Peptides against a protein of PDB entry 4AID. Designs and how they scored, part 137

Target 1, 242 residues: chain A of PDB entry 4AID
Amino acid sequence: FDIKRKTIEWGGKTLVLETGRIARQADGAVLATMGETVVLATAVFAKSQKPGQDFFPLTVNYQEKTFAAGKIPGGFFKREGRPSEKETLVSRLIDRPIRPLFVKGFKNEVQVVVTVLQHDLENDPDILGMVAASAALCLSGAPFMGPIGAARVGWVDGAYVLNPTLDEMKESKMDLVVAGTADAVMMVESEIQELSEEIVLGGVNFAHQQMQAVIDAIIDLAEHAAKEPFAFEPEDTDAIKA

## One batch from the design tools (peptide; made by RFdiffusion4, then SolubleMPNN)

Design b2_p21_8_s4 (from b2_p21_8, 11 letters changed)
Fold by OpenDDE base, seed 1:
Structure b2_p21_8_s4 (fold): chain B 242 residues (1-242), chain A 21 residues (1-21)
Amino acid sequence: as target 1 above (242 residues)
Amino acid sequence: MAEERQRRLEEIRRRAVERRA
């Protein structure tokens, strides 16, 4: 197997991005690890547009499978067939920043699947899932204008904390999830306990700064393992109106 | 459009090389 791996230190934790071992049938596949939390992201895209397709058919599915449920809080008795509230929320957190980064006019079906394989009860798989999805898309050859990075920012003891543990989050006055490119913030989601707008804006800037190392790690992995870019030319919709 | 995609890929690659130096 031609396994490519990138390892970085990020927020005092080791982030590992791996490709080439799992999900070879996908266009892109990345195994991401932080602590003992492990996620698999896969990206698959159609090589043609469906007749009459008028919108971009992107589907993002985050799932916490039952084999990881022995370490996932609330994983007791997930009935097969309905996403939990968390799975629905995280699917949306991944979708929001990646959707606008596809080349305009691309209307081929794209499916991103993020599967939690292991949870350590310290490192939340949502941030790791966002990073892994970004990496899988960059490896796929899809007309995706990423990578995105992602970070969670806490506010603990009057300071910003990058990717706080689930225990540190109990003491945090902020749960700020940020996703962005190297150049721009694409998404902010925040739960805040009586903090000033200045602290929140500072948290967004801190997140955007800290995610650059992740963006660089994805680029480094893509240089060694990305598929050839899919040949996509958007139909000149201006030439059909003339 | 293809040129902008190519330019962004080249910029991504350039930024990746510049950050390794």
Scores: peptide ipSAE 0.066, ipTM 0.735, DockQ to the pose 0.144
Fold by OpenDDE base, seed 2:
Formats: C-alpha cells, sequence, structure tokens
Structure b2_p21_8_s4 (fold): chain B 242 residues (1-242), chain A 21 residues (1-21)
C-alpha cells in the first residue's frame, strides 16, 4: 500500500490525516484521527453529467457506526435505515461550507460519506469529519476549490478553547463551529449563553486563525497523494447572456 | 513522479487563487 500520512499538533492534540490504506475504490479517501476518535471520509464523483441535470447533485452522509457507538452510553440504536438527528445535523454542517466551493457549472454527481469508526468520548467526530471530508475532496481530483478547515471554539473560564472535549463543553458558555478556507469564513453555527457579540466575533476570528494549520496539513497531504485533477471546463455562462 | 506531484500542487494552488479573485 502507498500510505501517505500528515501529522500535526492542533489545539494541544495530535491530528493525523492518512490516505492509501482504506476505501481505494473512492476518488478520495482519508482516515482522520484525533485522540482515539477516528473517522473515514470518502469522496466519489461521476465523470459525466446526467442528461437533463439542472442542479448540482451533491450528497453528504455522516454516519456513526454501531461499533463506534458501543462505547456511547444512552444511544438508542435506530436500526439500519434513517439517520439520527445528530447524523442529519452533522451532514448539513459538512455540506454547507463545501457546496459553494465547487466550480460553477459542475453538475456531475458528488457523494461525500463520513463514517465514524471509533469514538473516544472526548473528541467529537463532527469537526474531525469536516476536516476529513475536505481532505478527501482535495485528494479526489474533483473541481473543488478547497480545502476548508473547521474548528469548534468554546468559552471556558474567560478564555477561548480550541476543540473543547465533551467534558470541557459542559463548562463552556459557547459552542461555536466555524468552517472556512484560507481566505474566508464559509460557515458559522453557534449556541451561546450570555456572551457579548464581541466575544463571539473574537471566537470566529480565533477559529479561522486556528484552522490554518489544518488547511496547510491538507495541502501538504494533497501534494503527496492527490489524484490528477479532473478536466472540467465550465460552460461560458457569459455566452448565454448575449 | 515528482513532476506529476508538482502539477497537482500547482492546480490546488491555482484553485486557491481563483477563490480569492
Amino acid sequence: as target 1 above (242 residues)
Amino acid sequence: MAEERQRRLEEIRRRAVERRA
């Protein structure tokens, strides 16, 4: 196996991005690890557009597998079928920042699947899933103008905390999820308890600064492991306005 | 090998520049 790995220290934790071991049938596949939380992101895209396709057919599926959840107290296993509320929400958190980064006019089917393989009960797989999905898309050769980074920011004891543990989040006055490119914030989702707008805006800026190391790590992995870019020329949409 | 990797990196960098424009 030609395995490529990038390891960084991120918020006092080791982030590992790996490709080349699992899901070789995908266009891109990344195994991401933080602590003992492990996710597999896969990206696949159609090499042609379906006749009559009028919208961009992107699907994002985040899944927590039964064997990963066997350590989570109190999860009613909904049997094989309907996503949980969490899986639905996290799928949207991944979709929101990546959807606008595809080249305009690209209407080939794209499927991103994020599978939680292990959960340590400290590191939430949602942020890790966002990072892994970004990396998998960058490796795939799809016309994706990523990478994105992602970060969770807490407010604990009057300070910002990058990717707080589930236990630190109990004491946090903020749950702020940010996703962005090197240049721009693409998505903010926030739950806030009695904090000023100044602290929240500072949290967005903190998140965007802290995710640069992840963006750089995805680029470094892609330099070593990305597939050949898919040759896509957008139809000149300017020719339809004449 | 090295030239192909370099072209892939240049394409990722190109897409990053096009996003800033």
Scores: peptide ipSAE 0.105, ipTM 0.717, DockQ to the pose 0.062
Fold by OpenDDE base, seed 5:
Structure b2_p21_8_s4 (fold): chain B 242 residues (1-242), chain A 21 residues (1-21)
Amino acid sequence: as target 1 above (242 residues)
Amino acid sequence: MAEERQRRLEEIRRRAVERRA
């Protein structure tokens, strides 16, 4: 197996991005690990557009499977069924920042699947899933103008905390999830308790700064392991509406 | 191999620049 791995220290934790071991049938596949939380992201895209396709058919599916449920807080053994509220929410958190980054006019079907394989009860798989999905898309050859990074920011004891543990989050006055590119914030989701706008904006800036190391790690992995870019040129009629 | 890796990185960088434009 031609396994490529990137490892960085990030927020006092080891982030590992790995490709080439599993899900080789996907266009891109990344195993991401932070602490003992493990996710698999896969990206698959159609090599042609469906006749009459008028919108970009991106689907994102985040899943916490039954085999990981023994380590998921409140995770009952999920039988095959409808996504939980968390799975639906995290699927949207991943979708929102990546959807705008596809080349305009690209209307081939794209499917991103993020599967939680392990949870350590410290590191939430949502941020890791966002990072893994970004990496899988960058490896896939799809016309994706990523990578994105992602970060969670807490506010504990009057300081910003990068990717707080689930226990630190109980004391946090902020749950701030940020996703962005090297150049721009693409998405912010926040739950805030009695904090100034200045602290929140500072948290967004902190997140965007801290995610650069992840973006660089994805680029480094992609340099070594990305597939050949899919040849796509938008028809001129879709370019003029920018 | 090195040239292919470089081309892939350049393509990722190109897409990043096109996003900024």
Scores: peptide ipSAE 0.041, ipTM 0.669, DockQ to the pose 0.063
Fold by OpenDDE base, seed 4:
Structure b2_p21_8_s4 (fold): chain B 242 residues (1-242), chain A 21 residues (1-21)
Amino acid sequence: as target 1 above (242 residues)
Amino acid sequence: MAEERQRRLEEIRRRAVERRA
């Protein structure tokens, strides 16, 4: 097994990105760990376009497995075959920033699956899932213009907190999720309790600064473990509409 | 090994530059 691992300190926690041990049948696969929260992201893409494919067929599926559900808040009422509200929300949080980063004209099917393997009840797997999905896409060889980073920002005791624990979030006046590239914020999702726009904007900037270390870690992992880039040339007809 | 890594790095960098343009 050619196992590649990148480890960084991130918000006072150890982030580990690993590839090469599991899900080797995927185009990209990353095991991401923060604390005792563990997620597996896989990226798979079709090597050809379907005849008559008019749109980019990206599917993102975030899922919390039943074996992790004993440590997942709210896991008690999964009807078989329907995503929870959380799974639906997090799937969208991952989809939103990655969808616009595929090369224009690429209409091959892409499937991103994020699976929560373990939850520590401190570190939410959503941010970790966003990071892992970004890393898996960068490893896959797909024409993805990533990486993205992601961060959650809290506001506790008059300060920004990077990726607050679930307990720190109870005291937080802000739940701010940001995703972006090295150069741009791609997505903001926020729940705010009586904070100024200045504090919220500062939180977005803080998130974007703090995610650079994650972006760099994904790049470093990809330099060592990425597959060959898929040879994709956009048809001239799709290039002219920029 | 070194050439393959270099080519992968160049492609990641190329995509990063193309995203900025």
Scores: peptide ipSAE 0.103, ipTM 0.713, DockQ to the pose 0.063

## One batch from the design tools (peptide; made by RFdiffusion4, then SolubleMPNN)

Design b2_p22_1_s1 (from b2_p22_1, 11 letters changed)
Fold by OpenDDE base, seed 1:
Structure b2_p22_1_s1 (fold): chain B 242 residues (1-242), chain A 22 residues (1-22)
Amino acid sequence: as target 1 above (242 residues)
Amino acid sequence: SEAARRNVERMREMRERAREEA
């Protein structure tokens, strides 16, 4: 197997991005690890547009499979077939920042699947899932204007904390999830306990700064492992208006 | 690989174009 791996230190933890071992049938596939939390992201896209397709058909599915349920809080009775509230929320957190980064006019079906393989009860798989999904899309050859990075920011003891543990989050006055490109913030989601707007804005800036190392790591992985770019020319929307 | 370089290059070009159109 031609396995490519990128490893970085990020927020005092080792982030590993790996491709080439699992899900070879996907257009892109990344195994991401932080601590003992492990996720698999896969990206698959159709090589043609469906007749009469008028919107961009992106589907994002985050799932915590039953084989990981022995380490996932609340995993004791996931009935097969309905996403949990968490799975629905995280699917949206991944969808929101990536959807606007597809080239205009691309209306081929895209499916992103993020599967939690292991949870350590310290590192939340949502941030790791966002990073892995970004990396899988960058490897796929889809016309994606990524990468995105992502970060969670806490506010503990009067300071910003990058990707707080689940235990540190119990003491945090902020749960701030940020996703963005190298140049721009694309998504903010926040739960805040009586903090000033200044602290929240500072948290967004902190997240955007800290995610640059992840963006660079995805680019480095892509330079070594990405597929040929799918041949797609945007329809000149100006030529249809003339 | 050459394919990987072309992919990364296209991603850069698409981002640059999107900034010029905005």
Scores: peptide ipSAE 0.395, ipTM 0.871, DockQ to the pose 0.875
Fold by OpenDDE base, seed 3:
Structure b2_p22_1_s1 (fold): chain B 242 residues (1-242), chain A 22 residues (1-22)
Amino acid sequence: as target 1 above (242 residues)
Amino acid sequence: SEAARRNVERMREMRERAREEA
């Protein structure tokens, strides 16, 4: 196996991004670990556009499979076949910052699947899933203008906390999820309890600063493991303004 | 690898272009 691994310290936790062991049939595949939470992200894209395809067909599926459910709190055996509310929400959290980062005119089918393999009951797999999906796309050769980073920010004891544990989040006055590129914030999702706009904006900035280490880690992994870029010429959109 | 280098380079170039268009 040609296994490539990047390890960083991030928010007082070890983040590991690994490729080359699992899902080698995908265009990109990343096993991401933080604490004992483990996710597998896979990216697959079609090598041609379907006839008559008028929109970009991106599908993002986040899944908490039954084998991980022994470590997932509140994992009632929900019937096989429909995503949970959490799975639907996290799929959207991953989709939102990724979708605008594909090259204009690229209308090949893209499938991103994030599977929770293990949960430690401390580290939520959503942020880890966002990071893993970004990394898998960067490795794939798809015309993706990534990486994105992601971070959760809490507000505990009058300070910002990067990626608070599920227990620390019970004391947090803020649940702020941010995703972005090195240069720009692409997505904000927030639940806030009686905090000023200044604290929230400061939280977005804090998140964007803290995710740079993750972006750099994905780039370093890509420098060692990315596939050949898929040959795609963007259509000159200037022809539609005439 | 050379493939990895070309991929990272393309991602850089695409980001640079997106900044110039914004």
Scores: peptide ipSAE 0.357, ipTM 0.855, DockQ to the pose 0.886
Fold by OpenDDE base, seed 5:
Structure b2_p22_1_s1 (fold): chain B 242 residues (1-242), chain A 22 residues (1-22)
Amino acid sequence: as target 1 above (242 residues)
Amino acid sequence: SEAARRNVERMREMRERAREEA
């Protein structure tokens, strides 16, 4: 197996991005690990557009499977069924920042699947899932203007905390999830308790700064493991304005 | 690989174009 791996220290934790071991049938596949939390992201895209396709058919599916449920807080053995509220929410958190980053006019079906394989009860798989999904898309050859990074920011004892543990989050006055590119914040989702707008904006900036190391790690992985770019030229948007 | 380099380069070029169009 041609396994490529990138490892960085991120927020006092080891982040590992790995490709080439599993899910080789996907266009992109990344195994991401932070602490002992492990996710698999896969990206698959159709090589042709469906006749009459008028919108971009992106689907994102985050899943916490039954085999991981023994380490997921409140994770009952999920029978095959409808996504939980968490799975639905996290699927949207991943979708929101990546959807705008596909080349305009690309209307081939894209499916991103993030599967939680292990949970350590410290590191939430949502942020890791966002990072893994970004990496899988960058490896896939899809016309994706990524990578995105992601970060959670807490506010504990009057300081920003990058990717707080589940225990630190109980003391946190902020749950701030940020996703972005190297250049821009693409998504903010926040739950805040009695904090100033200045602290929140500072948290967004902190998140965006801290995710650069992840973006760079995805680029480094892609330089070593990405597939040939799928031959696609964007529709000339100037031709639609005339 | 050359394929990987071309992919990364295309991602860069696409971002640059998107910044020019915005």
Scores: peptide ipSAE 0.400, ipTM 0.875, DockQ to the pose 0.876
Fold by OpenDDE base, seed 4:
Structure b2_p22_1_s1 (fold): chain B 242 residues (1-242), chain A 22 residues (1-22)
Amino acid sequence: as target 1 above (242 residues)
Amino acid sequence: SEAARRNVERMREMRERAREEA
């Protein structure tokens, strides 16, 4: 097995991105770990477009498996075959920043699956899932113009906190999720309790600064493990509408 | 390959631009 691993310190925690051990049948696969929270992201893309495909068929599926559910808050009410509210929300959080980064005119089916393998009850797997999905896409050879980073920002005791624990989040006046490229913020999602716009904007900037280390880690992993880019030439008709 | 190198180079250039703007 050609296992590639990148390890960084991120917000006082060790982030590990690993590829080459599991899910090798995917176009890209990344095992991401922070604390004892572990996620697997896989990216798979079709090598041809379906006849008459008019839109970009991206599917993002975040899922918390039943074996992890004993450590996942709210895991008790999963009806078989329906995503939880959390799974639906996190699938959208991952989808939103990645969708616009595919090359225009690419209409091959893309499936991103993020699976929570373990949860430590401290580190939420959503941010880790966003990072892992970005990394998996960058390794896949899909025409994806990432990487993206992601960060959660809290406001605790008058300071920004990068990726607050679930316990720190109870004291936080802010739940701010940011995703972006190195140069651009692509997505903001926020729940704010009586904070100024200045503090919120500062939180977005803080998140974008802090995610650069993750973007760097994904690039370093891609340097060592990225597959050959899929040969895709956009049809001239889609290029003229930019 | 050369194509893989160019794709990584694109990612590096994106990072470099972001560092120059910061």
Scores: peptide ipSAE 0.408, ipTM 0.885, DockQ to the pose 0.221

Design b2_p22_1_s2 (from b2_p22_1, 12 letters changed)
Fold by OpenDDE base, seed 5:
Structure b2_p22_1_s2 (fold): chain B 242 residues (1-242), chain A 22 residues (1-22)
Amino acid sequence: as target 1 above (242 residues)
Amino acid sequence: SSAARKNVERMREMLKRAREEA
């Protein structure tokens, strides 16, 4: 197997991004690990537009496999079929920051699938899933203007905590999920308990700063493993001003 | 390949701009 791996220390945890071992039939595939939480992200895109396609057909599916469900809090037997509320929410969390980053006018079908393979009960697979999806898209050759990074920020004992554990989150006055590029914050989701706007804004900035290491790691992986970019030129009316 | 390099260079240049604006 032509396996490429990037490993970084991130928020006191080891983040591993791996490609080339699993899902080799996908355009991009990344196995991401943080602690003992493991996700597989796959990106697949159509090489042509469907006749009459008028919108960008991006589908993002986050899913937790039944064998991981025994380690997922509240994860009763997920029967194959309907996404849970969590899976639906996390699918949207991944979709929101990546959707705007596709080249305008690209209307080929894109499918991103994030599968939780293992959960350590400390590291939430949502952030890891966002990172893995970003990496898989960057490897795929799709006209994706990523990478994105992602981070969760807690507020524990009067300090910001990067990617708090599920136990630390119980004591946290903030659940702040941020996703962004190197240049910009693309998405913020927050649950906040009686914190000032200053603390929240500081949390967004902290998240954006901390995710740069992840963005750099995705780029380093892409340097070694990315496919040829798909030859796509937007129509002149759809040219994003650089 | 030349195209993969260009894509990485583009990503690096985006990162560089981000760091210069921060």
Scores: peptide ipSAE 0.159, ipTM 0.745, DockQ to the pose 0.318; fails the geometry check
Fold by OpenDDE base, seed 1:
Structure b2_p22_1_s2 (fold): chain B 242 residues (1-242), chain A 22 residues (1-22)
Amino acid sequence: as target 1 above (242 residues)
Amino acid sequence: SSAARKNVERMREMLKRAREEA
């Protein structure tokens, strides 16, 4: 196997991005690890548009498999076949920042699947899933204008905390999830307890600064492992304004 | 440049253009 790996220190934890071992049939596939939490992201895209396709058909599916469920909080209540509330929420958290970053006019079907393979009960797989999905898309050759980074920010003892553990989050007055590119914030989702708007905005900026190392790591991985870009030219949108 | 590098460069150029058109 031609395995490519990027490892960085991020928020006092080791982040590993790996490709080439699993899901080689996908257009892009990344194993991401932080602590002992492990996710697999796969990206697959159609090589042609369906006749009469009028919208961009992106689907994102975050899932925690039953084999990992014995190590996942709340995994005992997974009825076969229906996404949990968490799986639905995280699927949306991944979808929101990536959807705008596809080249305008690209209407081929795209499927992103993020699967939790292992959970350490400290590192939430949602942020890791966002990072892995971004990396898988960058490797795929799809006309995706990423990468995105992502970060969770807590507020503990009057300070910002990058990717707080599940235990640190119990003491946090903020659960702030941010996703963005190198130059822009694309998505913010927040649960806040009695904090000023200034602290929240500072948390967004902190997240955006801290995710740059992840963006750079995805770029470095893509420079060594990405497929050739899919041959797609956006339709000249200037011709539709006439 | 590797195929991978061309892909990343294309993404950056496309992102730049999309920001200039917005």
Scores: peptide ipSAE 0.036, ipTM 0.639, DockQ to the pose 0.771
Fold by OpenDDE base, seed 2:
Structure b2_p22_1_s2 (fold): chain B 242 residues (1-242), chain A 22 residues (1-22)
Amino acid sequence: as target 1 above (242 residues)
Amino acid sequence: SSAARKNVERMREMLKRAREEA
């Protein structure tokens, strides 16, 4: 196996991005670890467009497997074959920032699957899943204009906290999830308790600054492990404005 | 690998273009 690994310190925790060991049948596959929370992201894309395909067919599926359910809060009652509310929400959180980053005119089927393999009950797999999905797409060779980073920001004892633990989140006045590129915020999702707009905007900026280390880590991993870029030329959409 | 470098270079170029069009 040609295993590539990137390790960074991120918000006082070790983030590990690994590729080349598992899911090698995918176009991109990344095992991401933070604490003892472990996710597998896979990206697969079709090498041709279906006849008459009018829209970009991106599917994002976040899944918490039943074998991890003994370590996943609320995992006890997953009906086989239906996503939980959490799985549906996190699938959307991953979809929202990545969807606009595909090259315009690319209408090949893309499937992103994020699977929670382990949960430590401290580190939420949602942020880790966003990071892993971004990394898997960057490795795949798909015409994806990533990477994205992601971060959760809390407000605890009058300070911003990067990726608060589930216990720290109980004391947090803010649950702010941000995703973005190196240059732009792509998505904000927030639950806020009696905080000023200034603190919230400061939290978005803090998140965007803190995710740069993750973006750089994905780039470094891609420099060592990415597949050849898929040969795709966007249709010259400027020719329709003439 | 040469492949990995090309993919990163492509992503950087695409990001640059998207910034110039915005």
Scores: peptide ipSAE 0.036, ipTM 0.642, DockQ to the pose 0.882
Fold by OpenDDE base, seed 4:
Structure b2_p22_1_s2 (fold): chain B 242 residues (1-242), chain A 22 residues (1-22)
Amino acid sequence: as target 1 above (242 residues)
Amino acid sequence: SSAARKNVERMREMLKRAREEA
């Protein structure tokens, strides 16, 4: 097995991005670890467009598996067949920043699946899932104009905290999730308790700065493990409206 | 390949620009 791994220190935690061991049948597959939280992201894309396909068919599915659920807060009552509220929300958090980054006119089916394999009760798998999905897409050869990074920012004891633990989040006046490219913020989601707009904007900037190390790690992994880019020429039809 | 290298180069250039603007 040709296993490629990138390891960085990020927010006082070790982030590991690994490819080549698991899900080798996918176009891209990344095992991401932070602390003892582990996620597998897979990206698969169709090599042709369906006849009559008029929209970009991107599906993002975040899943916390039952074997991990024994360590996942609130994981007890997964009725088979419907995503939990958390799974639905995190699937959207991953979808939102990646969807705009596909090359215009690409209408082949794309499936991103993020599976929580392990949870340590400290590190939320959502941010890790966003990072892993970005990495998997960058490895896949899909016409994806990533990478994205992602970060959660807390506000604890009058300071920004990068990727606060679940315990630190209980004391946090901010739950700010940011995702973006190196050069652009693509998504902000925030729950704020009595903080100034200045602190919130500073949190967005802090998140965007801190995710640069993750973006660099994804690029380094892609340099060593990315597949050949899929030969996609957008039909000039959208260029004729300029 | 040349295409994979160009894609990595594109990604590195985005990261470089972001570091120059910060």
Scores: peptide ipSAE 0.506, ipTM 0.917, DockQ to the pose 0.232

